# Designs tried in a protein design run: peptides against a protein of PDB entry 5D63. Part 9

Target 1, 292 residues: chain A of PDB entry 5D63
Amino acid sequence: SLRRGIYHIENAGVPSAIDLKDGSSSDGTPIVGWQFTPDTINWHQLWLAEPIPNVADTFTLCNLFSGTYMDLYNGSSEAGTAVNGWQGTAFTTNPHQLWTIKKSSDGTSYKIQNYGSKTFVDLVNGDSSDGAKIAGWTGTWDEGNPHQKWYFNRMSVSSAEAQAAIARNPHIHGTYRGYILDGEYLVLPNATFTQIWKDSGLPGSKWREQIYDCDDFAIAMKAAVGKWGADSWKANGFAIFCGVMLGVNKAGDAAHAYNFTLTKDHADIVFFEPQNGGYLNDIGYDSYMAFY

## One batch from the design tools (peptide; aimed at target 1 W207 D213 A255 H256)

Design b1_p10_5 (made by RFdiffusion4)
Pose (drawn by RFdiffusion4):
Structure b1_p10_5 (pose): chain A 292 residues (1-292), chain P 10 residues (1-10)
Amino acid sequence: as target 1 above (292 residues)
Amino acid sequence: PGTKPVPSWV
């Protein structure tokens, strides 16, 4: 089963993503195929998949930017029916906004079926052009037609996954305790994590004993990332990944506060120095506490 | 980078 999370959904035949046109929150805004840039935030192309209780393999798909939902127009089973963004809720009983998502016959990509109509999300004619129509279409679960096959590229981690990445890190102090604050996190590319640090004003902040020292920088960065999340996205039910760690050196005589993020493959953590914007695999300290 | 004393419980 597809796990709850945030996905960039890419057509298996051509490198077009599912894109809510212009990120618009208007009811009826078309969902179309569009090109994308890897290792960036693709602002209109991120979808929060919320599992439906007791309804196997069925979800709502909420655009992260607009807060609106993937909706088969009037639930029609006619091939060519429009797939648009529409107002809704995470656990709606409206079948126009319910999607059964299971693996295709290639075992890697998925097919997306409307729960009400039993038709599939289809990149019409496999068109790779920006703005190509995506519609509901007749189809089967097992066929190889790439127009109806989609890679769900996971862009978020659960708290359990973040905890696992931290536990595998070699720079964790024996007394380490972690404090988990949310359940599902959008993992940022370093380019975006750095842009938030720049926009926070931290690059211009001076170190001052106690009144603006390492703990102040680290907490400020976490707060800046939290503000960015709320100010940038309309969808609810997730958080942005940015951790704070306190650590001690090998000699046991100096301590430091700093931030951390995750690698692209989501398996490992990478340390971030908020005093200078650097990313480090080894910051010189072993973490004895973290909150994220 | 700035640093701080190590807490006694560490």

Design b1_p10_5_s1 (made by RFdiffusion4, then SolubleMPNN; from b1_p10_5, 4 letters changed)
Fold by OpenDDE base, seed 5:
Structure b1_p10_5_s1 (fold): chain B 292 residues (1-292), chain A 10 residues (1-10)
Amino acid sequence: as target 1 above (292 residues)
Amino acid sequence: MGTMPVPPEV
């Protein structure tokens, strides 16, 4: 079954993603096929899938940027019915905004069926052009048509997955205590994480003994990421991944505060030094505390 | 009960 999370949703036939046109929050904004760049944010193309309690394999899909929901216009079962962004709620009962998402017959891609109409989200004619029509279309679960098959690239991690990634890292102290702040985290590409760091002013910040040292840098980075998240996205129910760690050296006579994020595959953590913007697999400290 | 050594100042 599809897990709760943020997804980039890519067509199985052509290099096109499900895009909310211009990221507009207006009701009736077209959802369209659009090109994407791997390992980037793809701002208008991120969707929070929220599972509906007691309704098997059924979700709402909230556009992360606009905070609006994928909506089948009037819930019509007619082939070619528009799929749009529309205001909604994560746990709506409106069948226009309820999507049953299951594996296709190929076992890798998913199909997205409207709960009410039983039609499928279709990239009309498999058109790879920017702005190509996405519509509700007749289909079956077993049909091999790539116009109705979608890869769900997960762009987020649960707090449990983040915890597991930390636990696998060799630079964790035996006394480690982690504190989880949120439930689901958008994991940023390093380029975006670095850009937030640059925009925070930290590259120009002067280290000063006690008054603005390692902990101030690490907390300032966490605050910058938090603000960036709030300013960038209209959807709720997720956070941006940026951890703070306290670590001790092997001798036990020095400590440091630093940041960390997840690797691209979400399996591991990488340390981030907010004093210089460096990514490190080993920062020279073993973490005894984190919050993220 | 040995006081777990508190890590040094960060």
Scores: peptide ipSAE 0.237, ipTM 0.771, DockQ to the pose 0.071
OpenDDE base, seeds 1, 2, 3, 4: peptide ipSAE 0.236, 0.235, 0.080, 0.236; ipTM 0.772, 0.771, 0.718, 0.771

Design b1_p10_5_s2 (made by RFdiffusion4, then SolubleMPNN; from b1_p10_5, 4 letters changed)
Fold by OpenDDE base, seed 5:
Structure b1_p10_5_s2 (fold): chain B 292 residues (1-292), chain A 10 residues (1-10)
Amino acid sequence: as target 1 above (292 residues)
Amino acid sequence: MGTMPVPAEV
């Protein structure tokens, strides 16, 4: 089954993703096929899938940017019915905004069926052009039509997955205590993480003994990421991944505070030095505490 | 609970 999370949803037939046009929060904003760049944020193309309790394989899909939901216009079962962004809630009972998402017959891609109409999200004619129509269309779970098959690339991790990634890292002290702050985290590309760091003013900040040292840099980075998240996305129910660690060196005579994020595959962590913007696999310290 | 001296931060 599809897990709760943030997804980039890509057509199985052509290099197009499900895009909310202009990221607009207006009711009736078209959802369209649009090109994307791998390993980038793809602003208008991120969807929070929230599973509906007690309804098997059924979700709402909230556009991360607009905070609006994927909506089948008037819940119509007619082929070619528009799929739009519309105001909603994560646990709505409105069948226009409820989507049953299951594996297709190929076992890799998913199909997205409207709960009410039983029609499927379709990239009309497999059109790869920007702005191509996405509509509800008749179909079956078993058919191989790539117009109705979608790859769900997970762009987030659960707190449990983040915890597991940390636990696999060799630079964790035997006394380590982790503190989880949120349930689901958007994992940023390094380029975006670095840009937030640059925009924070930290590159121009001067290290000063005690008054603005490693902990201040690390906390300032986390605060900058938190603010960026709040300012960038209208959806709720997730955070942006940016950890803070406290570590001790091998000799046990020095401590450091630093940041960390997840690797592209979400399996491991990478350390981030907020004093210089560097990414390191080994920062020279073993973490005895983290919060994220 | 003895406060273990935290090493100096860098």
Scores: peptide ipSAE 0.133, ipTM 0.715, DockQ to the pose 0.082
OpenDDE base, seeds 1, 2, 3, 4: peptide ipSAE 0.053, 0.108, 0.105, 0.057; ipTM 0.742, 0.754, 0.735, 0.731

Design b1_p10_5_s3 (made by RFdiffusion4, then SolubleMPNN; from b1_p10_5, 3 letters changed)
Fold by OpenDDE base, seed 3:
Structure b1_p10_5_s3 (fold): chain B 292 residues (1-292), chain A 10 residues (1-10)
Amino acid sequence: as target 1 above (292 residues)
Amino acid sequence: MGTMPVPSEV
């Protein structure tokens, strides 16, 4: 089954993603096909898939930016029925906002079926233009029509996945204690992470003995990312990935506080030095404590 | 293993 997470949802036939027009929170805002830039945030094109307990393969899809939900207008089974953003809740019983998501016949893409109408999310005519209509349309699970097939590119990690990435890293001390703060994390591109760092004022901050040293920089970065998340996204039920570590050097006579994030493939961590904005595979310390 | 040193830039 599809895991809970944040997804960029891309058409299997053309380079178009499911986009909430202008990221608007207004009821009835069109969901449309739109171009995207790989390895970027794609603001209006991120969807939190929340699995419905005890309903097989069925989810709500919350737009991360607007906090509204993918909604089949009036739950109509008519081909060409509008798919819009609409207010809702993660565990709604409204069949207009319930989507059964399973693998297509190709085994790589998914189809998105409305739970009530049994119609499928369709990029009408496979139109690759910005603003192309997305609608409910008749179909079957086994047909090969790419207008109704979607790749779910996962943009987040669970706390368990983050924990596993840390555990694989060679720069973890034998006394390591990790503390998980959230359940699901949006993983930012480095460019976005760096921009948050710049906007925090940390590049202009002066190191001062004890009063504003490495731990202050690391905590300030974590706080800046947290605030950026709160200010940027209206959806709930996720966090922005930014960890804090304390580490000791190999000699055991010095320690440092620093940040870390995940690599693009989510398999590993990369260290971030908030005092200079650098990314490092080896920061020269072995972590004995982290929270993230 | 002893106690960990205080975090610093060094």
Scores: peptide ipSAE 0.212, ipTM 0.830, DockQ to the pose 0.130
OpenDDE base, seeds 1, 2, 4, 5: peptide ipSAE 0.044, 0.073, 0.043, 0.078; ipTM 0.730, 0.738, 0.733, 0.734

Design b1_p10_5_s4 (made by RFdiffusion4, then SolubleMPNN; from b1_p10_5, 4 letters changed)
Fold by OpenDDE base, seed 5:
Structure b1_p10_5_s4 (fold): chain B 292 residues (1-292), chain A 10 residues (1-10)
Amino acid sequence: as target 1 above (292 residues)
Amino acid sequence: MGTFPVPAEV
């Protein structure tokens, strides 16, 4: 079954993603096919899938940017019915905004069926052009039509997955204590993470003994990421991944505070030095504490 | 829970 998380949803037939046009929060904003760039944030193309309790394989899909929900216009079962962004809530009972999402017959892609109408999210005619119509369309679960098949590229991790990634890292001290702050985390591309760092003013910040040293830099980076998240996204129910660690060196005679994020495959962590913006697989310290 | 001697920050 599809896990709760943030997804980039890509058509199985053509290089097009499910895009909320202009990221607009207006009711009735078209959801369209649009090109995307791998390993980028794809701002208008991220969807938080929230599973509905006690309704098998059924979700709301909240556009991360707009905070609005994927909505089948009037819940109509007519082929060609518009799929739009519309105001809603994560656990709505409105069948216009409830989507049953299950594996397609190919076992890799998913189909997205409206709970009420039983029609499927369809990239009309498989049109790969920017702004191509996405609509509700008749179909079946077993049909191989790529217009109705979607890859769900997971862009987030659960707190448990983050915890597991940390646990696999060789630079964790035997006394390590981790503190989880949220349940689901959008994992940023390094380019975005670096841009947040740049925009924070940290590159121009001066190290000063005790008054503004490693812990201040690391906490300032986390605060900057938190603010960026709040300012960038209208959806709720997730955080932006940015950890803080305290570590001790192998000799046990020096300590450091630093950041970390997840690797592209979400399986490992990479250390980030907020004093210089560097990414390191080994920062020279073993972490005895983290919060993220 | 226990205490762990933490060295000075760098």
Scores: peptide ipSAE 0.088, ipTM 0.731, DockQ to the pose 0.080
OpenDDE base, seeds 1, 2, 3, 4: peptide ipSAE 0.047, 0.084, 0.061, 0.077; ipTM 0.764, 0.740, 0.761, 0.766

Design b1_p10_6 (made by RFdiffusion4)
Pose (drawn by RFdiffusion4):
Structure b1_p10_6 (pose): chain A 292 residues (1-292), chain P 10 residues (1-10)
Amino acid sequence: as target 1 above (292 residues)
Amino acid sequence: AAKSGNLPLP
């Protein structure tokens, strides 16, 4: 089963993503194929998949930017029916916004079926051009047609996954305690994490004993990332990944506060120095506390 | 270089 999370959904035949045109919140805004840039935030192309209770392999798909849902127009089973963004809720009973998502016959990509119509999400004619029509279409679960096959590229981590990445890190103090604050996190590319640091004003902040020292920088960065999340996205039910750690050096005589993020493959943590914007695999301190 | 604050030691 596809796990709850945030996905960039890529056609298996051509490198086009499912894109809510112009990120518009208007009802009926077309969902189309569009090119993308890896290791960036693709602002119109992120989808929160919310599992439906007791309805196997079935989800709502909420565009992260607009807060609107993937909707098969009037639930029609006619091939070519429009797939648009539409107002809705995470756990709706409206079958126009319910999607059964299971692995295709290639075992890697998925097919997306409308719960009501039993038709599939289809990149019409496999068109790779920006703005290509995506429609509901007749199809089968097992066929190889790439027009109806989609890679769900996971862009978020559960809290359990973040905890695992931290636990595998070699720079964790024996007294370490972590404090988990949310359940699902959008993992940022370093390019975006850095842009938030720049936009927070922290690059210009001066170190001052106690009144604006390492703890102040770290907390400020976390707060800046939290603000960015709420100000940038309309969908609810997730948080942005940015941790704060306190650590101690090997000699046991100096402590430091700093931030952390995750690697692209989501398996490991990387430390971030908020005083200077640097990313480090070893910051010189072993973490005895973290909150994220 | 980065500077540390007055933080508790474990």

Design b1_p10_6_s1 (made by RFdiffusion4, then SolubleMPNN; from b1_p10_6 with A1G A2P)
Fold by OpenDDE base, seed 2:
Structure b1_p10_6_s1 (fold): chain B 292 residues (1-292), chain A 10 residues (1-10)
Amino acid sequence: as target 1 above (292 residues)
Amino acid sequence: GPKSGNLPLP
């Protein structure tokens, strides 16, 4: 079954993603097909899927940017019914905002069925143009119509997945203790992570003995990412991934504070040096503490 | 290059 997480949802037939038009939080804002750029944020095209307890394979879909929810207009079963953003809550009982999401017949893509109407989210006519209509449409789970098949590209990790990625890294040893701060984390592209670093002022910050040294740089980066998250997204229930580590060198006579994030495939961590903005697979220290 | 600080050793 689909896991709780943040997804970029792409049509199986054409290079179009499910987009909340202009990222608007107004009720009735159209959800449309729109082009996307790989390995970028795609601001209006991220959806938090929240599983409904005790209802198999059923979710709400919250637009990360607007904080509004995918909504079938009037819950109508008529083909061509608009799908819009609308105010809601993660665990609503409103069937207009409940979506059963299961694998399609191809075993890779998903279909998105409205819980009440039993119609499916459809990219009308498979139109690849920006602003193309997305609507509820009649269908079945087993048919192969690409207009109703969607790839769910997971853009987040759970705390458990992050913990696993850390645990298998060769630079985590000995007395390591990790402290988890949140439950689900949006993983940023390095370009975005770097931009946050630049905007924080850290590139121009001067290292000063004790008063503004390695730990201050690392914590400032963590704080900058946290602030960026709070300022960028209206949805709740997730954090932005940015870790802090303390590590000891191979000689065992020096310790350093640094950051880390996850690789694109979410399987590994990469170290980030907040003093120079560098990404490294080996920062020269073995971590004995992390929080993220 | 980057500099370490006065952190405790584990």
Scores: peptide ipSAE 0.211, ipTM 0.885, DockQ to the pose 0.925
OpenDDE base, seeds 1, 3, 4, 5: peptide ipSAE 0.197, 0.205, 0.187, 0.191; ipTM 0.876, 0.881, 0.874, 0.877

Design b1_p10_6_s2 (made by RFdiffusion4, then SolubleMPNN; from b1_p10_6 with A2P S4N)
Fold by OpenDDE base, seed 1:
Structure b1_p10_6_s2 (fold): chain B 292 residues (1-292), chain A 10 residues (1-10)
Amino acid sequence: as target 1 above (292 residues)
Amino acid sequence: APKNGNLPLP
């Protein structure tokens, strides 16, 4: 089953992703195929899948950038019916915005079926050009048509997944206590994380004993990421991953505050030093506290 | 260079 999360949704046949045109929040904005750059944010191409309680394999799909929802125009079952962005809510009962998402017959890609019309999200003609039409189209769950098969590349982690990544890290103190602040986290590429750090002014910040030292740097980075999230995305129900840790060194005679994020595969954490913008697998401290 | 180990011990 598809988990709640943020996905980059890529066609199984051609290098095209599901894109909300211009990231517009206007009702009726076309959803189109568009090229993407791997390992980048792809601003208009991120979708929060929210599972509908008590309805098997059924979700709303909220565009992260616009805060609008994937919508089958008039819920029509006609082949070629437009799929657009439209205002909505995560737990709507509007069948135009409810999508049953299950594995295709190939076992790796998914198909996206409108709950009401039973038609499928289709990259029309498998067109790889930017702006190619995405529409509702007749189909079956078992056919191999790549126009209707989509890879769901997970771009977020749950708090439980983050917790698990921390738990398997060797640089955790025996007295560790973790405090979870949110439920789902967009995980940023390091390049984006670094850019937020640069834009925060932290690279030019002066270390001052007690008044602006390691904890201030770490908290300032957390705050900068939080603000970046709020300023960048209109969707709700997720956070941007940026952790704060307090750690003690091996000798037990010094402590430090620092940040951490997740690796590309989301399986591990990597430490981030907000005083210099460095990423480290070992920062020289074992964490006794984290919040994220 | 970053100045580490400047947090009070727990």
Scores: peptide ipSAE 0.199, ipTM 0.844, DockQ to the pose 0.682
OpenDDE base, seeds 2, 3, 4, 5: peptide ipSAE 0.189, 0.175, 0.183, 0.184; ipTM 0.833, 0.832, 0.834, 0.836

Design b1_p10_6_s3 (made by RFdiffusion4, then SolubleMPNN; from b1_p10_6, 3 letters changed)
Fold by OpenDDE base, seed 2:
Structure b1_p10_6_s3 (fold): chain B 292 residues (1-292), chain A 10 residues (1-10)
Amino acid sequence: as target 1 above (292 residues)
Amino acid sequence: APKDGDLPLP
């Protein structure tokens, strides 16, 4: 089953992603096929899949940027019915906004079926052009038509997944205590993480004994990421991943505060030094405390 | 300049 999370949804046939046109929050905004750039944010192309309790394999799909939901126009079963962004709620009962998402016959891609109409999200004619129509279309679960097959690339982690990534890292102290602040985290590319760091003013901040030292830098970075998240996305129910750690060195005679994020595959953590913007696999400290 | 080891020991 598809897990709750944030996904970039890519067509199985052509290099096109499901895009909310202009990221607009207006009801009836077209959802279209659009090109994307790997390892970037792709602002209008991120979707929070929220599983519906007690309805197998069924979700709402909230556009992360607009905060609106994928909606089959009038719930019509007619082939070619528009799929649009529309206001809604995560646990709506409106069948226009309920999507059954299951593996296709190829075992890798998914098909997206409207719960009410039983039609499928279709990249019409497999058109790879920007703005190509996405519509409800007749189909079956076993059909191999790539116009109705989608890769769900997970762009987020649960708190449990983050916890697991931390636990397997070799630079965690035996006394480690972690504190989870949220339930689901968008994981940023390093380029975006670095840009937030730059925009925070930290690169120009002066280290000062106690009054603005390692802990202040680390907390300022986390605050900057939090604000960036709040200012950038209209959807709720997720956070932006940025951790703070306190660590002690091998000699046990020095301690440091720093940040960390997740690697691209979400399996490991990488340390981030907010005083210089560096990424390190080994920062020279073993963490005894983290919050994220 | 970056400085580490500037947190009190736990």
Scores: peptide ipSAE 0.368, ipTM 0.910, DockQ to the pose 0.628
OpenDDE base, seeds 1, 3, 4, 5: peptide ipSAE 0.364, 0.365, 0.367, 0.367; ipTM 0.909, 0.911, 0.911, 0.911

Design b1_p10_6_s4 (made by RFdiffusion4, then SolubleMPNN; from b1_p10_6 with A1S S4D)
Fold by OpenDDE base, seed 5:
Structure b1_p10_6_s4 (fold): chain B 292 residues (1-292), chain A 10 residues (1-10)
Amino acid sequence: as target 1 above (292 residues)
Amino acid sequence: SAKDGNLPLP
């Protein structure tokens, strides 16, 4: 079963992702195939999958950038029916925007079936060109046609997954207490995380005893990430991952405040020093408190 | 120094 989360959705046959053209929030904006770059943000190609309560394997797909939803035009079952962005809500009853998403016969990719029409999201002719048509098309769950098979690369973590990643890190103090602020988190590539850090002005900020020291740097970084999230994405129901930690050294006579994010595979955390923009596996402190 | 001795210790 597909979990709630933010996904980059890639065709199983060609290196093309499901893209909302120009990230436009206008009703009827084409959803198209488009090239992508691994380990980048891929702005117009992120989709929040929200499971519909009491409807098995069925979701809405909200474009993270535009805040609009994947919509089968008029819910038509005709092959070649346009798939567009359209205004909606996460728990809509509109069958034009309800998608049953289940594993394909290959066990790794998914097929995306419109709940009402029972047609499938199809990269028409497997066209790998930018702007290639994505449409509803007839098909079956067992068919091996790669035009209708999609890899769902999860770009987010639940709060529980983040909690688990923290818990298995060796640099956590025995007295650790974590405080979860949100339910689902987009995990940024380090390059994006670093760019936010640069844009925050922190690289030019001066450490000053107590008045602007480690805690100020760490909180400023978290605030910068939060602001970046609010300014960058129109969808709701998720946050951007950026944690704050308080840690104590091995001797127990010094403390530090710092940030952390998740590794690419979401299995571990990596520490981020907002005073210099460095990523570290060991920052020299064991965390006794985090909020994220 | 990046350390802060004023932060609460466990």
Scores: peptide ipSAE 0.032, ipTM 0.742, DockQ to the pose 0.673
OpenDDE base, seeds 1, 2, 3, 4: peptide ipSAE 0.026, 0.027, 0.029, 0.028; ipTM 0.713, 0.724, 0.714, 0.714

Design b1_p10_7 (made by RFdiffusion4)
Pose (drawn by RFdiffusion4):
Structure b1_p10_7 (pose): chain A 292 residues (1-292), chain P 10 residues (1-10)
Amino acid sequence: as target 1 above (292 residues)
Amino acid sequence: AKPSTKAPLP
């Protein structure tokens, strides 16, 4: 089963993502194929998949930017029916916004079926051009047609996954305690994490004993990331990944506060120095506390 | 980077 999370959904035949045109919140805004840039935030192309209780392999798909849902127009089973963004709720009973998502016959990509119509999300004619039509279409679960096959590229981690990445890190103090604050996190590319640091004003902040020292920088960065999340996205039910750690050096005589993020593969943590914007695999301190 | 003057030692 596809896990709850945030996905960049890429056609298996051509490198086009599912894109809510112009990120528009208007009802009926077309969902189309569009090119993308890896290791960036693709602002119109991120989808929160919310599992439906007791309805196997079935989800709502909420565009992260607009807050609107993937909707098969009037639930029609006619091939070519429009797939658009539409107002809705995470756990709706409206079958126009319910999607059964299971692995295709290639075992890697998925097919997306409308719960009501039993038709599939289809990149019409396999068109790779920007703005290509995506429609509901007749199809089968097992066929190889790439027009109806999609890679769900996971862009978020659960709290359990973040905890696992931290636990595998070699720079964790024996007294370490972590404090988990949310359940699902959008993992940022370093390019975006750095842009938030720049935009927070922290690059210009001076170190001052106690009144604006390491703890202040780290907390400010976390707050800046939290503000960015709420100001940038309309969908609810996730948080942005940015941790704060307190650590101690090997000699046991100095402590430090700093931030952390995750690697691209989501398996490991990387430390971030908020005083200077640097990313480090070893910051010189072992973490005895973290909150994220 | 400067050190923490507030982060306690464990």

Design b1_p10_7_s1 (made by RFdiffusion4, then SolubleMPNN; from b1_p10_7, 5 letters changed)
Fold by OpenDDE base, seed 1:
Structure b1_p10_7_s1 (fold): chain B 292 residues (1-292), chain A 10 residues (1-10)
Amino acid sequence: as target 1 above (292 residues)
Amino acid sequence: PPLSTTVPLP
């Protein structure tokens, strides 16, 4: 079953993603097919899937940028019915905004069925052009039509997944205590993470003994990422991944504060040094405390 | 317990 999370949703037939046109929060904004750039943010193309309690395989889909929800216009079962962004809530009872999402017959892609109409999200004619219509369309779960098959590329991790990634890292001290601050985290590409670091002013910040040292740098990076998240996205119910660690060296006679994020596959953590913007698999310290 | 002595970037 599909897990709660943030997804980039890509057509199985052509290189097109589900895009909220112009990222607009206006009711009735078209959802369209649009090209995307792999390993980037793809601002208007991220969707938070929130599972509906006690309704199997059924979700709302909130556009991360606009904070609006995927909506089948008037809940119509007619083929060609527009799919739009519309105001809503994560746990709505409005069947226009409820989507049953299950694996297709190929076992890798998903189909997205409107809960009420039982029609499927369809890239009309498999059109790969920017702005191509996405609509509700008749279909079945078992057919192979690529117009209605979608890959859900997970762009976030749960706190449990982050915890697991930390737990398998070899640079964790025996006295480690982790503190989870949120439940779901958008994981940024390194390029974006680095850009936030640059924009924070940290590259030009002067290290000063005690008054502005490693802990200040690490906390400033965390704060910068938090602010970037708040300023960039209108959806709620997630955070941007940026951890803070305190670590001790092997000799046990020195400590350091630093950041960390997740690798591209979300299976491991990578350390980030906010004093120089470097990414390291080994920062030379074993973490005894983290919060993220 | 770990020491609290912070280390600057060299």
Scores: peptide ipSAE 0.046, ipTM 0.760, DockQ to the pose 0.134
OpenDDE base, seeds 2, 3, 4, 5: peptide ipSAE 0.034, 0.045, 0.031, 0.029; ipTM 0.746, 0.760, 0.731, 0.716

